# Designs tried in a protein design run: peptides against a protein of PDB entry 7AL2. Part 25

Target 1, 85 residues: chain A of PDB entry 7AL2
Amino acid sequence: YEIMLIRPKTIDDINYVVDQVLEESNPVILDLSFLEKESPANFKLAGEKIKQMRSNYGAEALLLSRCNDKNLIIIAPKGVSLVRK

## One batch from the design tools (peptide; made by RFdiffusion4, then SolubleMPNN)

Design b2_p13_6_s2 (from b2_p13_6 with E9S D12S F13K)
Fold by OpenDDE base, seed 4:
Structure b2_p13_6_s2 (fold): chain B 85 residues (1-85), chain A 13 residues (1-13)
Amino acid sequence: as target 1 above (85 residues)
Amino acid sequence: SEGEELLYSTVSK
């Protein structure tokens, strides 16, 4: 599989993340900082999509970094284990 | 509720 890196800015980007995780079975490292700052509605949507993937498809999500200019999360499809040392 | 569910399950060190 591939690990995708994206800082989503649009609904299309959010749907791209969903497609990568669920259809392509690729983990995605996504930075939500743009949406958090620029679009509360799309930030909420992105969060809902992540929650849905976790609840319904066995995806896992792990916070990688949170600061003023980063909201970095990895979302992994079922079967890809995220391990914190 | 679903809306109160955490976005991520763990935080990296």
Scores: peptide ipSAE 0.175, ipTM 0.660, DockQ to the pose 0.306
Fold by OpenDDE base, seed 3:
Structure b2_p13_6_s2 (fold): chain B 85 residues (1-85), chain A 13 residues (1-13)
Amino acid sequence: as target 1 above (85 residues)
Amino acid sequence: SEGEELLYSTVSK
């Protein structure tokens, strides 16, 4: 598989993330900082999609970094395990 | 926050 990296800015970007996780079975490292600052509505949408993938498809998500100008999360499809040393 | 807990989980060692 491939690991995708994206800082989504549009609804199309959000749907691209969903396709990568569910259809391509690729983990995605997301930077949500743009949506969080520029579009509360699309930030909420992105969060809902992540929650749905976790609840309904066995995806797992981990916070990598959260600060004033960064919001990094990795989401992994079912079958890819996230392990911390 | 509560919203963040719904968005992501912790990873086991």
Scores: peptide ipSAE 0.174, ipTM 0.656, DockQ to the pose 0.258
Fold by OpenDDE base, seed 2:
Structure b2_p13_6_s2 (fold): chain B 85 residues (1-85), chain A 13 residues (1-13)
Amino acid sequence: as target 1 above (85 residues)
Amino acid sequence: SEGEELLYSTVSK
């Protein structure tokens, strides 16, 4: 598989993340900071989709970094294990 | 419900 990196800015980007995780079975490292700052509605949407992928499809999400200018999360599809040492 | 869940289940150090 591939690991995708994206800082989503649009609904299309959000849907791209969903497609990568669910259809392509690729982990995605995403930075939600743009949406958080620029579009509360799309930020909420992104969050809802992440939650849905976790709830319904066995995806896992790990916070990588949270600071003023970053909201980095890796979301892994079912079958890709995220492990913290 | 889905809306009550956290966005992420684990946190990296």
Scores: peptide ipSAE 0.173, ipTM 0.664, DockQ to the pose 0.290
Fold by OpenDDE base, seed 1:
Structure b2_p13_6_s2 (fold): chain B 85 residues (1-85), chain A 13 residues (1-13)
Amino acid sequence: as target 1 above (85 residues)
Amino acid sequence: SEGEELLYSTVSK
């Protein structure tokens, strides 16, 4: 598999993340900071998609970094384990 | 519910 890195800015980007996780079974490292600042509606949408993938498809999400101008999360599809040493 | 679920389950250390 591949690990995708994206800072989504549009609905198309959000849907791309969903496709990567559910259809391609690729983990995605997301920076949600752009949506959080520029589009509350799309930020909410992105969050709903992540929750749905976790609830319905066995995806796992882990916060990597949270600070000013950064909201970094990795989401892994079912079958890819996130392990902390 | 999905709306009340956290975005992530834990924090990377």
Scores: peptide ipSAE 0.169, ipTM 0.663, DockQ to the pose 0.293

Design b2_p13_6_s3 (from b2_p13_6, 6 letters changed)
Fold by OpenDDE base, seed 3:
Structure b2_p13_6_s3 (fold): chain B 85 residues (1-85), chain A 13 residues (1-13)
Amino acid sequence: as target 1 above (85 residues)
Amino acid sequence: SEGLELLESTISK
């Protein structure tokens, strides 16, 4: 698999993340800082999509870093385990 | 579990 990195800015970007996780079985590292600041509605949508992937498809997610200009989250498809040492 | 709780907190903002 590949690890995708994206800072989503649009609904199309959010759907791209969903496709990568569910269809391509690729982990995705997301920076949600743009959506959080520029589009609260799409930030909420992104969160709902992540929750749905966790609940319905066994995806796993982890907050990597949060600061003033970064909001990094990794989401991995079922079968790719996220392990914190 | 700790990571999921932090994620939930972040997404809920």
Scores: peptide ipSAE 0.102, ipTM 0.725, DockQ to the pose 0.123
Fold by OpenDDE base, seed 2:
Order: C-alpha cells, then sequence, then structure tokens
Structure b2_p13_6_s3 (fold): chain B 85 residues (1-85), chain A 13 residues (1-13)
C-alpha cells in the first residue's frame, strides 16, 4: 500500500481521502488545518467522514499533532494497524 | 485511546 499525504481544501479532497482509505486501502496522513480555518462546514464534514469510516469500516484514526498551523491526523484502513509505543 | 479522544475533541470544534 501507499501512504497518502494531503491537506484537504475542498470537498473533492475530502472524498479523495475517503476513497484512499476505503477503496484503495491506503493510510492517509491529513492536515485538517486549512479546513478548520477556512471552512467550518467542510471541517465538520471531514470529521463526520472520519467518524463514519471508523464506525462502519473499521478504520482507525489518531491525532498526530495539534497546534496553531497543523491538525495532523492519520487514518488507516482496517488492514493496517496503528500502534503507539 | 488517547489519540481517539484527542481526535474527537479536535473534530468537535
Amino acid sequence: as target 1 above (85 residues)
Amino acid sequence: SEGLELLESTISK
């Protein structure tokens, strides 16, 4: 698999994340900082999609970094384990 | 997990 890195800016980007996780089985490291600042509605949508992937498809998600200019999350498909040591 | 809790907090903003 590939690990995708993206800072979503549009709904298309959000859907890209969903497709990567659910269809391509690729982990995605995403930075939600743009949406958080520029589009509260799409930020909420992104969050809802992440929750749905976790709840319905066995995806895992972890917050990697949270600061003023970064909101980094890794979301992994069901077949990829996220482990914190 | 701690990560999920932090994620939930972030998403809920």
Scores: peptide ipSAE 0.103, ipTM 0.729, DockQ to the pose 0.124
Fold by OpenDDE base, seed 5:
Order: sequence, then C-alpha cells, then structure tokens
Structure b2_p13_6_s3 (fold): chain B 85 residues (1-85), chain A 13 residues (1-13)
Amino acid sequence: as target 1 above (85 residues)
Amino acid sequence: SEGLELLESTISK
C-alpha cells in the first residue's frame, strides 16, 4: 500500500480521503488545520466521515500532532495497525 | 494504549 498525505480544503478532498482509505486501502495522513479554521461545516463533515470509517469499516484514526499550524491525523484501513511505542 | 489521542477527541475540540 501507499501512505497518502493531504491537507484537505474541499469536500472533494474529503471524498478523496474516503476513497483512498476504503477503496485503495491506503493509510492517509491528514492535516485538518485548513478545514478547522476555514470551514467549520466541512471540518465537521470530515470528522463524520472518519467516524463512519471507524465505525463501519474498522478503520483507525489517531491524532499525531495538534498545534497552532497543524492538526495531523492518521487514518488507517482495517488491515493496517497503528502502534506507538 | 495507543499513546495518542483518538480523532474523536480532536474533532470535539
């Protein structure tokens, strides 16, 4: 698999993430800082999509870093385990 | 534990 990196800005970007995780089985590292600041509605939508992937498809989603300029999250498909040592 | 905050915590902030 590949690891995708994206800072989504649009609904199309959010749907792209969903496609990568569910259809391609690729983990995605997301920076949600743009949506969080610029579009509360789309930030909520992104969260709902991630929640759905976790609930319905066994995806995992963990916060990597939260600071002033970044909101980094990894979303991994069911077959990929996320482990922090 | 995973050692990281779950996304749900991030979204709720």
Scores: peptide ipSAE 0.108, ipTM 0.730, DockQ to the pose 0.099
Fold by OpenDDE base, seed 4:
Structure b2_p13_6_s3 (fold): chain B 85 residues (1-85), chain A 13 residues (1-13)
Amino acid sequence: as target 1 above (85 residues)
Amino acid sequence: SEGLELLESTISK
C-alpha cells in the first residue's frame, strides 16, 4: 500500500480521503488545519466521515500533532495497525 | 473548544 498525505480544503478532498482508505486501502496522513480554520462545517464533515470509517469499516485514527499551524492525524484502513509508543 | 472536542472524538488510542 501507499501512504497518502493531504491537507484537505474541499469536500472533494474529503471524499478523496475516504476513497483512499476504503477503496484503495491506503493509510492517509491528514492535516485538518485548513478545514478547522476556514470551514467549520467541512471540518465537522471530515470528522464524521472518519468516525464512520472507524465504526463501519474498522479504520483507526491517531493524532500525530496538534499545534497552531498543524492538525495532523493518520487514518489507517483495517489491517494496518497504528501503534503509539 | 468544539473543534478540539470533535478531534478528540474522532481519533482512537
Scores: peptide ipSAE 0.183, ipTM 0.780, DockQ to the pose 0.662

Design b2_p13_6_s4 (from b2_p13_6 with Y8L E9S F13K)
Fold by OpenDDE base, seed 2:
Structure b2_p13_6_s4 (fold): chain B 85 residues (1-85), chain A 13 residues (1-13)
Amino acid sequence: as target 1 above (85 residues)
Amino acid sequence: SEGEELLLSTVDK
């Protein structure tokens, strides 16, 4: 698999993340900082999509970094294990 | 913040 890195800015980008996780089975390292600052509605949408992938498809999402300029999350499809030691 | 709450609700604990 590939690991995708994206800082989504549009709904198309959000849907790209969903496609990568669910259709391509690729983990995605996601920076939500743009959406949080520029589009509260799309920020909420992104969150809902991630929750849905977790609830319905066994995806996992971990917070990698939270600071003023980045909201980094890794989203992994069911076949990829995320482990913190 | 609301954004913080949304982020925390989105990820696994």
Scores: peptide ipSAE 0.428, ipTM 0.882, DockQ to the pose 0.605
Fold by OpenDDE base, seed 5:
Structure b2_p13_6_s4 (fold): chain B 85 residues (1-85), chain A 13 residues (1-13)
Amino acid sequence: as target 1 above (85 residues)
Amino acid sequence: SEGEELLLSTVDK
């Protein structure tokens, strides 16, 4: 698999993330800082999509970093295990 | 904040 890195800005970007995780089985490292700041609606949508992938498809999502300029989350498809040591 | 709460609600603990 590949690991995708993206800072989504649009609904199309959000759907791209969904496709990468569910269709391509690629983990995605997301920076949600743009959506959080610029579009509360799309930030909420992104969150809903992540929750749906976790609930319905067994994806995992972990917070990597939370600071002033970054909101980093990794979402992994069911076959990829995320482990914090 | 509401945004922070939403973020934290999307990730596994």
Scores: peptide ipSAE 0.337, ipTM 0.851, DockQ to the pose 0.610
Fold by OpenDDE base, seed 1:
Structure b2_p13_6_s4 (fold): chain B 85 residues (1-85), chain A 13 residues (1-13)
Amino acid sequence: as target 1 above (85 residues)
Amino acid sequence: SEGEELLLSTVDK
């Protein structure tokens, strides 16, 4: 698999993340800082989709970093284990 | 913030 890195800016980007996780089985490292600042509605949408992937498809999501200019999350498809040491 | 709370609710512990 590949690890995708994206800072979503549009609904198309959000749907791209969903496709990568569910259809391509690729982990995605997301920076949600743009959406949080520029589109609270799409930020909420992104969160809802992440929750849906976790609840319905066994995806796993971990917070990587939270600071003034970054909101980093990794989401992995079922079968790819995320381990904190 | 509300955004902070929403973010934390989307990730696994």
Scores: peptide ipSAE 0.424, ipTM 0.880, DockQ to the pose 0.638
Fold by OpenDDE base, seed 3:
Parts: C-alpha cells; sequence; structure tokens
Structure b2_p13_6_s4 (fold): chain B 85 residues (1-85), chain A 13 residues (1-13)
C-alpha cells in the first residue's frame, strides 16, 4: 500500500480521502487545519466521514499533532493496524 | 472548543 498525505480544502478532497481508504486501502495522513479555519461545515463533514469509516468499515484514526498551525490525523483502513509504542 | 470536541470524538482513544 501507499501512505497518502493531504491537506483537504474542498469536498472533492474529502471524497478523495474516502476513496483512498475504502477503495485503495491506503492509509491517509490528513492535515485538517485548513478546513477547521476556513470551513466549519466541511470540517464537520470530514469528521463525520472519518467516524463513518471507523464505524462501518473498521478503519482506525489517531491524532498525530494538534497546534495552532496543524491538525494532523492518520486514518488507516482495516488490515493496517496503528500501533503505539 | 467545539472544534476540539469534534476532533477528539473523531479519533480513537
Amino acid sequence: as target 1 above (85 residues)
Amino acid sequence: SEGEELLLSTVDK
């Protein structure tokens, strides 16, 4: 698999993340800082889709970093486990 | 904040 990195800015970007996780089985590292600052509605939408992938498809999501300039989350498809040392 | 609450609810603990 590949690990995708993206800072989504549009609904198309959010749907791209969903496709990568569910169709391509690729983990995605997301920076949600743009959506959080510029589009509360799309920030909420992104969160809802991540929750749906966790609930319905067994995806896992972890917070990597939270600060003023970054909001980093990794989401992994079922079959790729996230392990904290 | 609301954003922080949404973020925390999105990720696994």
Scores: peptide ipSAE 0.350, ipTM 0.855, DockQ to the pose 0.610

Design b2_p13_7_s1 (from b2_p13_7, 5 letters changed)
Fold by OpenDDE base, seed 5:
Structure b2_p13_7_s1 (fold): chain B 85 residues (1-85), chain A 13 residues (1-13)
Amino acid sequence: as target 1 above (85 residues)
Amino acid sequence: SEGEEVLEEAISK
C-alpha cells in the first residue's frame, strides 16, 4: 500500500481521503487544520466521515499532533495496525 | 471546544 498525505480544503478532498482508505486500502495522514479554521462545517463533515469509516469498515484513526498550526490524524484501513509506543 | 469535540468523536478510543 501507499501512505497518502493531504491537507484537505474541500469536500472533494474529504471524499478523496475516503476513497484512499476504503477503495485503495491506503493509510492517510491528514492535516485538518485548514478545515478547522476555514470551514467548521466541513471540519465536522470530515470528522463524521472518519468516524463512519471506523464504525462501518473497521478503520482506525489516531491523533498525531494537535497544535496551533497542525491537526494531524492518521487513518488506517482495517488491515493496517496502528500502535503507539 | 467544538473542534476538540469533533476530534474526540473522530479518532479511535
Scores: peptide ipSAE 0.600, ipTM 0.921, DockQ to the pose 0.617
Fold by OpenDDE base, seed 4:
Structure b2_p13_7_s1 (fold): chain B 85 residues (1-85), chain A 13 residues (1-13)
Amino acid sequence: as target 1 above (85 residues)
Amino acid sequence: SEGEEVLEEAISK
């Protein structure tokens, strides 16, 4: 698999994340800082999509970093285990 | 905050 990196800015970007996780089985490291600042509605949508992928497809999501510049989350498909040591 | 609530719902617990 590949690990995709993206800072989503549009709904198309959010759908790209969903496609990568569910269709391509690729983990995605995403920075939600743009959406949180520029589009609260799409930020909420992104969060809902992540939760749906967890609830319906066994994806897992882990917060990597939270600061003013970055809101980094890794979302992994069911076949990729996220382990916190 | 609202943003914190969104993340809390999104990430695995």
Scores: peptide ipSAE 0.598, ipTM 0.921, DockQ to the pose 0.633
Fold by OpenDDE base, seed 3:
Order: C-alpha cells, then structure tokens, then sequence
Structure b2_p13_7_s1 (fold): chain B 85 residues (1-85), chain A 13 residues (1-13)
C-alpha cells in the first residue's frame, strides 16, 4: 500500500480521502487545519466521515499533532494496525 | 471547544 498525505480544502478532497481508505486501502495522513479555520462545516463533515469509516469499515484514526498551525490525523484501513510504542 | 469535540468523535478510543 501507499501512505497518502493531504491537507484537504474542499469536499472533493474529503471524498478523495474516503476513496483512498476504502477503495485503495491506503492509510492517509490528514492535516485538517485548513478546514478547521476556513470551513467549520466541512471540518465537521470530515470528522463525521472519519467516524463513519471507523464504525462501518473498521478503519482506525489517531491524532498525531494538534497546534495552531497543524491538525494531523492518520486514518488506516482495516488490516493496517496503528501501534503506539 | 467545537473543534475538540469533532476530533474526540473522529479519532479511535
């Protein structure tokens, strides 16, 4: 698999993340800082879709970093385990 | 905050 990195800015970007996780089985490292600042509605939508992928498809998501300039989350498809040492 | 709430629901427990 590949690990995708994206800072989504649009709904199309959010849907791209969903496709990568569910269709391509690729982990995705997301920076949600743009959406949180510029589009609270799409930020909430992104969060909802991440939760849906966890609930319906066994994806896992982990917060990597939270600060003023970054909001980093990794989401992994079922079959790719996230392990914290 | 609202942002914190969104993240809390989005990430795995």
Amino acid sequence: as target 1 above (85 residues)
Amino acid sequence: SEGEEVLEEAISK
Scores: peptide ipSAE 0.598, ipTM 0.921, DockQ to the pose 0.628
Fold by OpenDDE base, seed 1:
Structure b2_p13_7_s1 (fold): chain B 85 residues (1-85), chain A 13 residues (1-13)
Amino acid sequence: as target 1 above (85 residues)
Amino acid sequence: SEGEEVLEEAISK
């Protein structure tokens, strides 16, 4: 698999993340900082879709960094283990 | 904050 990196800015970007995780089985490191600042509605939508992927497809998501300019999350498809040591 | 609430729901526990 590949690890995708994206800072979503649009609904199309959010749906791209969903496609990468569910259809391509690729982990995605995403920075939600743009959405949180520029589109709170799409930020909430992104969060909802991440939760849906966890609830319905066994994806896992971890917060990597939360600061002024970054909101980094890794989401992994079922079968890719995320381990914090 | 609203953002923190979104993250709490989004990430794995």
Scores: peptide ipSAE 0.600, ipTM 0.921, DockQ to the pose 0.628

Design b2_p13_7_s2 (from b2_p13_7, 6 letters changed)
Fold by OpenDDE base, seed 1:
Structure b2_p13_7_s2 (fold): chain B 85 residues (1-85), chain A 13 residues (1-13)
Amino acid sequence: as target 1 above (85 residues)
Amino acid sequence: SEGQKVLDEAISK
């Protein structure tokens, strides 16, 4: 598999993340800081999509970093284990 | 924010 990196700015970008995780079985490293600042509605939507992928498809999501300019999350499809040591 | 609360619930601990 591939690991995708994206800082979503649009709904199309959010749907791209969903496609990568569910259709392509690729983990995605997300920076949600743009949506958080520029589109509260799409920021919320992104969170809801992550929740849905976890609940319905067994995806796993882990916080990597949160600061003033980054909100970094990794989301992995079922079968790819995320382990914090 | 509300979006951050949703995200927090969506992230594994």
Scores: peptide ipSAE 0.744, ipTM 0.941, DockQ to the pose 0.870
Fold by OpenDDE base, seed 3:
Structure b2_p13_7_s2 (fold): chain B 85 residues (1-85), chain A 13 residues (1-13)
Amino acid sequence: as target 1 above (85 residues)
Amino acid sequence: SEGQKVLDEAISK
């Protein structure tokens, strides 16, 4: 698999993340800082999509870093284990 | 924010 990196800015970007996780079985590292600051609605939508992927498809999500300029999260498809040491 | 609350629920801790 490939690890995708994206800082989503639009709904199309959010849907791209969903496709990568569910259709391509690729983990995605997301920076949600743009949506958090520029589109509260799409920021919420992104969170809902992540929750849905976890609930319905067994995806796993982990916070990598949160600060003023970054909101980094990794989401992995079922079968790719995320381990924190 | 509301979005952050949704995200917190969506992320494994």
Scores: peptide ipSAE 0.744, ipTM 0.941, DockQ to the pose 0.886
Fold by OpenDDE base, seed 5:
Structure b2_p13_7_s2 (fold): chain B 85 residues (1-85), chain A 13 residues (1-13)
Amino acid sequence: as target 1 above (85 residues)
Amino acid sequence: SEGQKVLDEAISK
């Protein structure tokens, strides 16, 4: 698989993430800082999509870093183990 | 924010 990196800015970007995880089985490292600051609605939507992928498809999500300029999350498809040491 | 609460619920920490 490939690991995708994206800082989503639009709904299309959010759907791209979903497609990468569910259809391509690729982990995605997301920076949600743009949505967090520029679109409360789409920021919420992104969180809901992550929750749905976990609940319905066994995806896993882990916070990598949260600070003023970054909100980094990795979302991995079922079968890819995410471990925090 | 509401979005942050949703995200926190969606992410393993």
Scores: peptide ipSAE 0.744, ipTM 0.941, DockQ to the pose 0.916
Fold by OpenDDE base, seed 2:
Structure b2_p13_7_s2 (fold): chain B 85 residues (1-85), chain A 13 residues (1-13)
Amino acid sequence: as target 1 above (85 residues)
Amino acid sequence: SEGQKVLDEAISK
């Protein structure tokens, strides 16, 4: 698999993340800081999509970093294990 | 924010 890195700016980007996780089975490291600042609605939508992927498809999501200019999350498909030591 | 609350629920802790 590939590990995708993206800082979503649009709904299309959010859907790209969903496709990568669910259709391509690729983990995605995403920075939600743009949406957080520029589009509260799409920021909320991104979170809802992550919840749905976890709830319905067994995806896992971990916070990597949260600060002033980053809101980094890794979302992994069911077949990829995320472990924090 | 509301979006952050949704995100907090969406991520493993």
Scores: peptide ipSAE 0.744, ipTM 0.941, DockQ to the pose 0.869

Design b2_p13_7_s3 (from b2_p13_7, 5 letters changed)
Fold by OpenDDE base, seed 2:
Structure b2_p13_7_s3 (fold): chain B 85 residues (1-85), chain A 13 residues (1-13)
Amino acid sequence: as target 1 above (85 residues)
Amino acid sequence: SEGQEVLDEAISK
């Protein structure tokens, strides 16, 4: 698999993340800081999509870093294990 | 924000 890195700016980008996780089975490291600042609605939508992927498809999501300029999350498909030591 | 609350629920902790 590939590990995708993206800072979503649009709904299309959010859907790209969903496709990568669910259709391509690729983990995605995403920075939600743009949406958080520029589009509260799409920021909320991104979170809802992550919840749906976890609930319905067994995806996992971990916070990597949250600070003033980034909101980094890794979302992994069911076949990829995320472990924090 | 509401979006952050949704995100907090969406991530594993």
Scores: peptide ipSAE 0.703, ipTM 0.932, DockQ to the pose 0.851
Fold by OpenDDE base, seed 5:
Structure b2_p13_7_s3 (fold): chain B 85 residues (1-85), chain A 13 residues (1-13)
Amino acid sequence: as target 1 above (85 residues)
Amino acid sequence: SEGQEVLDEAISK
């Protein structure tokens, strides 16, 4: 698999993340800082999509870093283990 | 924000 990196800015970007995880089985490292600051609605939507992927498809999601300029999350498809040491 | 609360529920730390 490949690891995708994206800072989503639009609904299309959010759907791209979903497609990468569910259809391509690629983990995605995403920075949600743009949506957090620029679109409360799409920021909420992104979180809801992550919840749905976890609940319905066994995806895993882990916070990598949260600070003033970044909100980094890794979302991995079922079968890719995320472990924090 | 509501979005942050949703995200916090969606991810592990």
Scores: peptide ipSAE 0.698, ipTM 0.933, DockQ to the pose 0.944
Fold by OpenDDE base, seed 1:
Structure b2_p13_7_s3 (fold): chain B 85 residues (1-85), chain A 13 residues (1-13)
Amino acid sequence: as target 1 above (85 residues)
Amino acid sequence: SEGQEVLDEAISK
């Protein structure tokens, strides 16, 4: 698999993340800081999509970093284990 | 924000 990196700015970008996780079985490193600042509605939508992928498809999501300019999450498809040591 | 609360519920820390 590949690890995708994206800072979503649009609904198309959010759907791209969903496709990468569910269709391509690729983990995605997400920076949600743009949506958080520029589109509260799409920021909320992104969170809801992550919840859905976890609940319905066994995806796993882990916070990597949160600061003034980053809201960094990794989301992995079922079968790719995320382990924090 | 509401979006951050949704995200917090969606992820592990």
Scores: peptide ipSAE 0.690, ipTM 0.929, DockQ to the pose 0.935
Fold by OpenDDE base, seed 4:
Structure b2_p13_7_s3 (fold): chain B 85 residues (1-85), chain A 13 residues (1-13)
Amino acid sequence: as target 1 above (85 residues)
Amino acid sequence: SEGQEVLDEAISK
């Protein structure tokens, strides 16, 4: 698999993330800072999509970093284990 | 924000 890196800006980007995780089985490192600041609605939508991927498909999501400049998470498909040490 | 609350529920920390 590949690990994708993206800072989503649009609904299309959010759907791209969903496609990468569910259809391509690729983990995605997301920076949600743009959505958080520019589109509260799409920021919420992104979170809802992550919840749905976890609840319905066994995806896992882990916080990588949160600061003024970044809101980084990794979302991984079922079968890719995310381990925090 | 509401979006951050949704995200917090969606991720492991």
Scores: peptide ipSAE 0.691, ipTM 0.929, DockQ to the pose 0.926

Design b2_p13_7_s4 (from b2_p13_7, 5 letters changed)
Fold by OpenDDE base, seed 1:
Structure b2_p13_7_s4 (fold): chain B 85 residues (1-85), chain A 13 residues (1-13)
Amino acid sequence: as target 1 above (85 residues)
Amino acid sequence: SEGEEVLNEAISK
């Protein structure tokens, strides 16, 4: 698999994340900082879709970094284990 | 904050 990196700015970008996780089985490292600042509605939508992928498809999501400039999350499809040491 | 609530719901527990 590949690890995708994206800072979503649009609904198309959010749907791209969903496609990568569910259809391509690729983990995605995403930065939600743009959406949080520029589109609270799409930020909430992104969060909802991440939760849906966890609830319905066994994806896992881990917060990597939260600061003024970044809102980094890794989301992994079912079968890719995220392990914190 | 609202943002914190979104993240708390999004990430695995």
Scores: peptide ipSAE 0.670, ipTM 0.934, DockQ to the pose 0.631
Fold by OpenDDE base, seed 3:
Structure b2_p13_7_s4 (fold): chain B 85 residues (1-85), chain A 13 residues (1-13)
Amino acid sequence: as target 1 above (85 residues)
Amino acid sequence: SEGEEVLNEAISK
């Protein structure tokens, strides 16, 4: 698999993340800082999509970093284990 | 905050 990195800015970007996780089985590292600042509605949508992928498809999501200008989350498809050491 | 709540629901527990 590949690890995708993206800072979503649009709904199309959010849907791209969903496709990568569910269709391509690729982990995605997301920076949600743009959405949180510029589009609270799409930020909420992104969060809901991540939760749905966890609830319905066994995806796993982990917060990597949160600060003023970064909001990094990794989401992995079922079968790719996220391990904190 | 609202942002914190969104993240708490999004990430795995």
Scores: peptide ipSAE 0.667, ipTM 0.933, DockQ to the pose 0.631
Fold by OpenDDE base, seed 5:
Structure b2_p13_7_s4 (fold): chain B 85 residues (1-85), chain A 13 residues (1-13)
Amino acid sequence: as target 1 above (85 residues)
Amino acid sequence: SEGEEVLNEAISK
């Protein structure tokens, strides 16, 4: 698999993330800082999509970094284990 | 905050 990196700015970007995780089985590292600042609605949508992938498809998501300039989350498909040491 | 709540719901527990 590949690890995708994206800072979503649009709904199309959010749907691209969903496609990468569910259809391509690729982990995605997301920076949600743009959406959080510029579109609370789409930020909420992104969060909902991540939760849906966890709830319905066994994906897992971890917060990598939360600060002023970054909101990094990794979302991994069911077959990829995320381990914090 | 609302943003914090969104993240808490999105992230695995």
Scores: peptide ipSAE 0.671, ipTM 0.934, DockQ to the pose 0.618
Fold by OpenDDE base, seed 4:
Structure b2_p13_7_s4 (fold): chain B 85 residues (1-85), chain A 13 residues (1-13)
Amino acid sequence: as target 1 above (85 residues)
Amino acid sequence: SEGEEVLNEAISK
């Protein structure tokens, strides 16, 4: 698989993330800092989509970093295990 | 915060 890196800015970008996780089975590292600042509505939508992927498809998501300039989350499809040591 | 709540719901618990 590939690991995709994206800083979503639009709904199309959010849907791209969904496609990567569910259709391509690729983990995605997201930076949600743009959406949180520029579009609270789309930020909430992104969060809802992530939760839906967890609830419906067994995806998992972990917060990697939270700071003023970055809001990094990794979301992995069911076949990819995320392990914290 | 509002953003914190969104993230807490999004990520795995």
Scores: peptide ipSAE 0.669, ipTM 0.934, DockQ to the pose 0.627

